# Peptides against a protein of PDB entry 2FGR, part 50

Target 1, 331 residues: chain A of PDB entry 2FGR
Amino acid sequence: SSVTLFGIVDTNVAYVNKDAAGDSRYGLGTSGASTSRLGLRGTEDLGGGLKAGFWLEGEIFGDDGNASGFNFKRRSTVSLSGNFGEVRLGRDLVPTSQKLTSYDLFSATGIGPFMGFRNWAAGQGADDNGIRANNLISYYTPNFGGFNAGFGYAFDEKQTIGTADSVGRYIGGYVAYDNGPLSASLGLAQQKTAVGGLATDRDEITLGASYNFGVAKLSGLLQQTKFKRDIGGDIKTNSYMLGASAPVGGVGEVKLQYALYDQKAIDSKAHQITLGYVHNLSKRTALYGNLAFLKNKDASTLGLQAKGVYAGGVQAGESQTGVQVGIRHAF

## One batch from the design tools (peptide; made by RFdiffusion4, then SolubleMPNN)

Design b1_p11_8_s2 (from b1_p11_8, 5 letters changed)
Fold by OpenDDE base, seed 2:
Structure b1_p11_8_s2 (fold): chain B 331 residues (1-331), chain A 11 residues (1-11)
Amino acid sequence: as target 1 above (331 residues)
Amino acid sequence: SEFAAVLAAIA
């Protein structure tokens, strides 16, 4: 049996030129390159190729010392694994987000990430961004000649909001091909939630692919989210991402990523462009900088996610510029 | 299965 203590502390100085009032925001933020975290994990060899595992992980907020408290909401699982793959019980990334966010060159963190995994419809469920779920059972296959898959189901446990009676139920999975420099995946998921106190299905389809050319990596995502409402019509968003990264001088990495969010319910688009640089001081410590531009059209009000400084929206049709400069340390 | 039905509804 083994137990490992691990974590990341990532803290930055961040600036955005516009908030919801049109004013600038700046200060000390968190998680600009990687999400800050503290965790415990371990495994026990049960013999015959079977292992038991546990994983407990919570988010760290370096700017305020976790003033709102600490929990294990990032992951709290017990597992069995072997030649058959891995079964997990407990709160975790849902299989679709776990696989499909891997194509985001900004690792779903800071002001540069793909923002498609979002609550687009003011859903009233706790995890209506499609990233994690409570009461989750997950299964992940081994890799068979490149082919792999993951599946998950989360129990709603009769959670109700308004007239909705199955809030928090998740069912979803992905199929993938991972072989050498190539990765490609298709993910499908449905969550039960509520909008305005009425039952709503959050349907999600995501296609991702990447290729590592050695000198550079290219990555892309195509996603549709649809909040299916009985009254008021569907809230549909088509999200697109294309990114490239390249090593620089053996110690650095440059990233450029573009995303388009076509918000059909409000007939409005948002464009996001982010330039990032990471400089490795060691295997564990890095400096980084991100520069992001977000252009909202028409009724779009999206904002960059400068966690710890400002993560809200802007006025309709406004553009926002964001900057993060920080330190990441892993232990 | 319920899973197959959900996948068919989403696709």
Scores: peptide ipSAE 0.007, ipTM 0.497, DockQ to the pose 0.014
Fold by OpenDDE base, seed 1:
Structure b1_p11_8_s2 (fold): chain B 331 residues (1-331), chain A 11 residues (1-11)
Amino acid sequence: as target 1 above (331 residues)
Amino acid sequence: SEFAAVLAAIA
């Protein structure tokens, strides 16, 4: 048996030129290139090709030293794995987000990531962004000649919000083809939640693909998120992403990513473009810089996610520019 | 035992 302590401390200086009042925000932020984390994991060989595993992981906030405490809300799983694949019990990334966020060249963090995995409808569930779930059972297949899949179910445990009585129930999965330079995936999920105290289904469909040309990688996402309310119209968002990355001089990586968020319920679009650079000082330590521009149209109020500095919205129809410069250290 | 030691080191 082995126990591994691991983590990432990623801290940056961040700036955004506009908050909800139109004022600039700046300071020390976290998780600009990778989410800062502390984790414990281990495996036990049970013989016959069967392994037991555990994984406990929480977020680190280097700017304030985790003033709000530490928990294992990123992942807290026990698992069995073997030739059949892997079964996980516990809070984790839901299968859809685990697979489909892999196409995000900004690692689902900082000011540059694809922001489609979002609570678009003021859902009252704790995980209405479609990223993680409590009470989750997940199964992941092996890779069979490139083909693989993952499935998950989260129990609601009769959690109620307002008149909604199945909040937190998740069902979802993906199918994928991962072979050589090509990756492609289709994900489907439904989560039960509440909006305004009323039962709501969060439906999500996501298509992702990437191709590594050696000299550069292209990646794309197509997503539809729909909050189906029992009373009131559906809240639908179509999100699109296209990104490219390339190695630089053997020690760096440049990234460029564009995303479009078509928010149907308010008939408003937001455009995000991000340029990023990572400079590897070692295998474990990197310097990075991100420059992001977010253009909201009409009633759109999206903001860049400069965690630790400002992650709120802006005024309707306003644009926001963000910068992060930081250090990432892995251990 | 190793887990306990790691937790003790973090605490």
Scores: peptide ipSAE 0.000, ipTM 0.329, DockQ to the pose 0.139
Fold by OpenDDE base, seed 3:
Structure b1_p11_8_s2 (fold): chain B 331 residues (1-331), chain A 11 residues (1-11)
Amino acid sequence: as target 1 above (331 residues)
Amino acid sequence: SEFAAVLAAIA
């Protein structure tokens, strides 16, 4: 058996030129290149090709020293694995987000990531962004000649909000082809939640693909998220992403990513473009910089996610520019 | 199956 302590401390200076009042925000932020974390993990060989595992991981907030406390809400799983793949029990990334966020060149972190995995409808569930779930059972297949899949189910445990029942129930999965430089995936998920105290289904379909040309990598996402409400009509968002990354000088990486969020319920679009650079000082330590521009049209109020500084929206139709410069250290 | 229901709901 083994137990490993691991983590990342990522802290930055961040700036956004507009908040909801039209004022700038700046200060010390967290998790600009990678999410800061502390975790424990381990495995036990049970013989016959069977292994047990555990994983406990929580977020670290370096700007305030975890003033609100520490928990294992990033992942808290026990697992069995073998030639059949892996079964996990406990809070984790849902299979759809685990696979499909891998095509985001900013790794769902900082001001530059694909923001499609979002609560688009003021859903009242704790995980209405479609990223993680409580009470989750997950299964991941081995890779069979490139083909692989993951499936998950989260129990609602009769949780209610307003008149909505089954809140927090998740069912979803993906199929993928991963072979050499090519990756492609299709993910489908439904989560039960509430909007305005009324039952709502969060339906999600995501296509992702990437190709590594050696000198550069291209990546793309196509997503539809639909909050299906019994009253008031559906809230649908179509999200698109295209990105490229390339190594620089053997120690750096440059990233450029564009995303479009077509918010159908308000007939409004938002355009995001982000330039990122990571400079590796060592295997474990890096400097980074991100520059993001978010253009909201019409009634759109999206904001960049400068965690620890400002992650709220802006005024309708306003543009926002964000900058992060920081240090990432892994242990 | 519940998974089939998800597919139908998204379609």
Scores: peptide ipSAE 0.007, ipTM 0.506, DockQ to the pose 0.014
Fold by OpenDDE base, seed 5:
Structure b1_p11_8_s2 (fold): chain B 331 residues (1-331), chain A 11 residues (1-11)
Amino acid sequence: as target 1 above (331 residues)
Amino acid sequence: SEFAAVLAAIA
């Protein structure tokens, strides 16, 4: 058996030029390049090609020392694995997000990430961003000549909000091809939630692909999220992302990513452009900088996610510029 | 829906 303690502390100075009042915000933020975390994991060889595993991981907030506490809400799984793949029990990334967020060149964190995995409809469920689920059973296949898949089901455990039942139930999965420089995936998911106390289905379809040319990597995402409400009509968002990254001078990486969020329910678009740079001081320590521009059109109020400084919206139709400069240390 | 059509294609 093995037990490994691991983590990342990522802390930055961040600035955004607009909040909901039109004022600037600045200070010390967290998780600009990678999500800060503390975790424990291990495996046990059970013989016959069977292994047991555990994984416990929580988010670290370096700016306030986890003033609100620590938990294992990032992942808390026990697993069995072997030639058949891996079965996991416990809170985790749902299979769709686990696979499809991998195409985000900003690692689903900081001010630059693809923001499609979002609660677009004021859903009242705890995980209506489609990222994680409680009470999750997941299965991941081995990689068979590049082909792989993941499936998941989360129990609702009769959770109710208003008149909505089955809140928190997830069903979803992906199919993928991962071979050398190429990755491509299709993900489908449905979550049961509530909006305004009424039953709502959060349906999600995502396509992702990337190719590593060695000198540069190209990555893309296409996503539709639809909150199907019984009253008030569907809330649909089509999200698009295209990004490129390249190594610089053997110790650095530059990233450029564009995203478009077409928010159909309000007939409004938002455009996000982010330039990022990571400078590796060592295998474990990096300096980084992110520069992001978010342009909201019409009724759009999206804000950049400068965690620890400001992650709220802006006034309708306003643009926001964000900067993060920080240190990432892995242990 | 587009979602249902894609589900049907994968099923």
Scores: peptide ipSAE 0.006, ipTM 0.520, DockQ to the pose 0.012

Design b1_p11_8_s3 (from b1_p11_8, 8 letters changed)
Fold by OpenDDE base, seed 2:
Structure b1_p11_8_s3 (fold): chain B 331 residues (1-331), chain A 11 residues (1-11)
Amino acid sequence: as target 1 above (331 residues)
Amino acid sequence: SEVEEVLKRIA
């Protein structure tokens, strides 16, 4: 048996040229290249190829020393694994986000990531971005000649908001093919929530693929998120992403990613373009820089996620430019 | 190897 303490401290200087009032914001931010975290994990060999495991992980905010406290909301699981795959009990990434965010070249963090996994409808549930769930049971298959899958179910435990009585229930999964340079997957999920105190289904379908050509990697995502409301009509967003990355000089990586968010309920689009560079000083320490441009059209008010500095929206139809320069250290 | 695994983990 073993117990491992691990983590990442990622802190940056960040700037965005516009907030909701049209003013610039700048300061010390967190999690620009990877989410800062502290975790404990371990395994026990039970014999016969069976292992028990635990994983406890929380987010670190280096800019303020976790002024709002520390918890294990990133992951708190106990598991059994073996030739059959892995079963997990506890709060975790839902299977759909765990697999499909892997195609995001910016690792679902900082100002450059694909932002499709979002609460598009002012959903009142705690996890209406479709990323994690409480009370989750997950199963992941082994890889069979490239083919693999994951499934999950989260209990609502009779959580109510207004007239909605199943808030927090999740069901979802993915199928994938991962072999050599190729990765492709399809994910489907439904989460029960509330909008305006009324029961609402958050439906999500996501297709992802990547190919590593050696000299460069290409990656793409296609996603539809739909909040199905009993009254007021559906709130639908189609999100698209295409990105490329390439190694530079054996110690660096350059990334370029484009995303389009077609917000059907407000008939408005947003365009995101991000250029990133990571410079490895060692296996554990890197310098990085991100430059992102977000163009909102019409009624769109999306903002870049400069965590620790400004992560809110902008005025309708406004553009936002963001910069992050920072240090990432893993232990 | 442990550090590399953590770095490759999705946020």
Scores: peptide ipSAE 0.019, ipTM 0.560, DockQ to the pose 0.056; fails the geometry check
Fold by OpenDDE base, seed 1:
Structure b1_p11_8_s3 (fold): chain B 331 residues (1-331), chain A 11 residues (1-11)
Amino acid sequence: as target 1 above (331 residues)
Amino acid sequence: SEVEEVLKRIA
């Protein structure tokens, strides 16, 4: 069997002009273009078209050397694959996030990504952002003439918070059409959680599509997230994203992405616009810069996610500008 | 390439 050690170290200098107190924050941040990670993976040919695999991956924090420790919370799976597709056992991206975040031109990290996959309701579950799950079984189909799908179920294992007794249960999946320059997907998911110690369902529906014109790529997302509470009413957010990217001079990529977060529970919107540039020094090393502007309206308090520097909110109705300039190195 | 595969993985 072969074992591959792999990773990314992505570290940046980051600045945001406002924190919750209205003051600027700046320093050394992580994961501005890609999430920094360290992983091990391997495959074994079992014959007859069957393969076994494993994948162990954790996040790296280059600014402090993982002072809080290292784990494999990004992915810790064992798999079987073949003509039937792939079955995975273990913590992983849930199928819905794995597929639908692929339309995010900022790779779901830094100050520019689509932020719809979020805990909008102070959910008390560990993964109430809808990105990953513990105790997950997932299945991914082969691609049949463009059509493909993924399904997942995570066991709650009788985890309780307050009066909620099924916390962490996930069920979800997507259907997709991936053919040449076109990709389109529909994802549905439900996760059991708790808000204020009371059972709550996190329902999510996401539509994504992209088209690669060669000279440029367009990508879009439409998402509704609803925390269905027994008491206090539903917390619903409609999120929208439209982005474009284009290669520059064969060595670079420019990206522009807009997102709107319509937070229904507080009747408030937030607008995010991000300009990004990646300059490839090699196949493994890149310089990058991100410039993001987040405008909160009314009661909205969203903040840009400058990991390692400041990822908190701002005052209601305030705007925030963020900058990241960094190095990404893959091995 | 291995690098490309790693880079395609999301956060």
Scores: peptide ipSAE 0.010, ipTM 0.545, DockQ to the pose 0.057; fails the geometry check
Fold by OpenDDE base, seed 5:
Structure b1_p11_8_s3 (fold): chain B 331 residues (1-331), chain A 11 residues (1-11)
Amino acid sequence: as target 1 above (331 residues)
Amino acid sequence: SEVEEVLKRIA
């Protein structure tokens, strides 16, 4: 049996040139390269190839010392694993996000990540970004010559919002091929939520692929998210991402990523380009810098996610530039 | 290493 304490403290100085009022914002932010976290995990060998596990993980906000509190909302699972794979019970990344966010070269963190996993429709559910779920049962297969899969179901527990009666129900999964330099995945998910107090299905399909050429890695995502409403039509977003990363001088990594968010409901596009650099001072400590540019067209109001400084939108059709420079320390 | 495993986890 083992118990491991682990974590990351990632804090940065961040700047964005425009907020919703057109003013600049700057200050100390969190989680620019990796999400800051504190966790406990462990395993117990039960014999016969069976293991029990637990995982408790919460987000850390270094800028304010977790003024809003600490919880285990990142992950709070108990599991059984063996030759059959792994079954998890508890709040976690849903299988689709767990797998498909792995193709984001910015690790779903900071001002540069793929922002497709989002609540595009003012969904009233707690996790309408499609990233995590409460009351989740997940199953992950072993890797069979590269092939693997994950499936999940989250209970709604009769949660209601307005007239919606199954809020929080999730069903989804992925199939993947992971072998050496190649990774490719297809994810499908449906989540029950509410928009304006009315039952709404959040449907998501995501394709991801990456290839590590050694000298560089290429990664891509294709995603469609639909909030299916009975009245007012579907809120559909097609999101695209293409990124490249390369090691620099044995101690650094440069990243370049482009994303396009085609917001069909408002017939508006947003373009995101991010340049990032990580400099490893050690295996545990790194310096990093991110430079991101977000161009909104027409009615688009997307903003870069400078967590701890400003993560709101901008005025319609406005562009935003963001910078993060920070320290990441893992333990 | 343990640190590497943690760093490889997605946010």
Scores: peptide ipSAE 0.015, ipTM 0.541, DockQ to the pose 0.056; fails the geometry check
Fold by OpenDDE base, seed 3:
Structure b1_p11_8_s3 (fold): chain B 331 residues (1-331), chain A 11 residues (1-11)
Amino acid sequence: as target 1 above (331 residues)
Amino acid sequence: SEVEEVLKRIA
């Protein structure tokens, strides 16, 4: 058996030119290139090709020393793996987010990531962004000539909010083809939640693809998220992303990503463009900078996620510019 | 490497 302690400390100076009042915000933020984390993991060989595993991981907030506490909400799993693949028990990324966020060139972190995995409808469930789930059982297949899949189910355990009695139930999965420079995936998920105290289904469909040309990588996402409410009609968002990355000078990487969020319930669009650069000082330590522009149209109020500084919305129809410059260290 | 594996993991 083995046990490994691991982590990332990522801290930055961040600026956004507008908050909800139209004022600028700036300060020391966290997790601009990678999410800061502390974790423990290990494996045990059980013989016959079977292995047991555990993984415990929590988020670190370097700017305030985890003033709000520490937990293992990023991942807390026990697993069995072998020729059949891997079965996981415990809180984790749901299979759909685990696979489909891999096409986000900003790794779902900082001010530049694809923001489609979001609570678009003021859902009252804790994980209504579709990223993680409690009480989760997951299964991941091996890769069969490129083809692979993942499936998950989370128990609601009769959690109630208002009149909703199945809050937190998740069912979902993906199918994928990963072979050499090509990756393509289709994900489907449904999560039960509540909006305004009423039972609501969060339905999600996501298509992703990427191709690595060696000199550059292209990546794309197409997503529809629909909060199906019993009263008041559906809240639907169509999200689109296209990105490119390229190595620079052997030790750097430049990224450019565009996303469009078509928010149907308010008939409003938001456009996001982000330029990022990572400079590797070593395999463990990097400097980085992100520059993001978010243009809200009409009733859209989306804000960039400058964690630790400002992650709220802006006034309807306002644009926001964000900057992060920081250090990432992995151990 | 172990560090590289950690860095590859998404948020």
Scores: peptide ipSAE 0.019, ipTM 0.653, DockQ to the pose 0.057; fails the geometry check

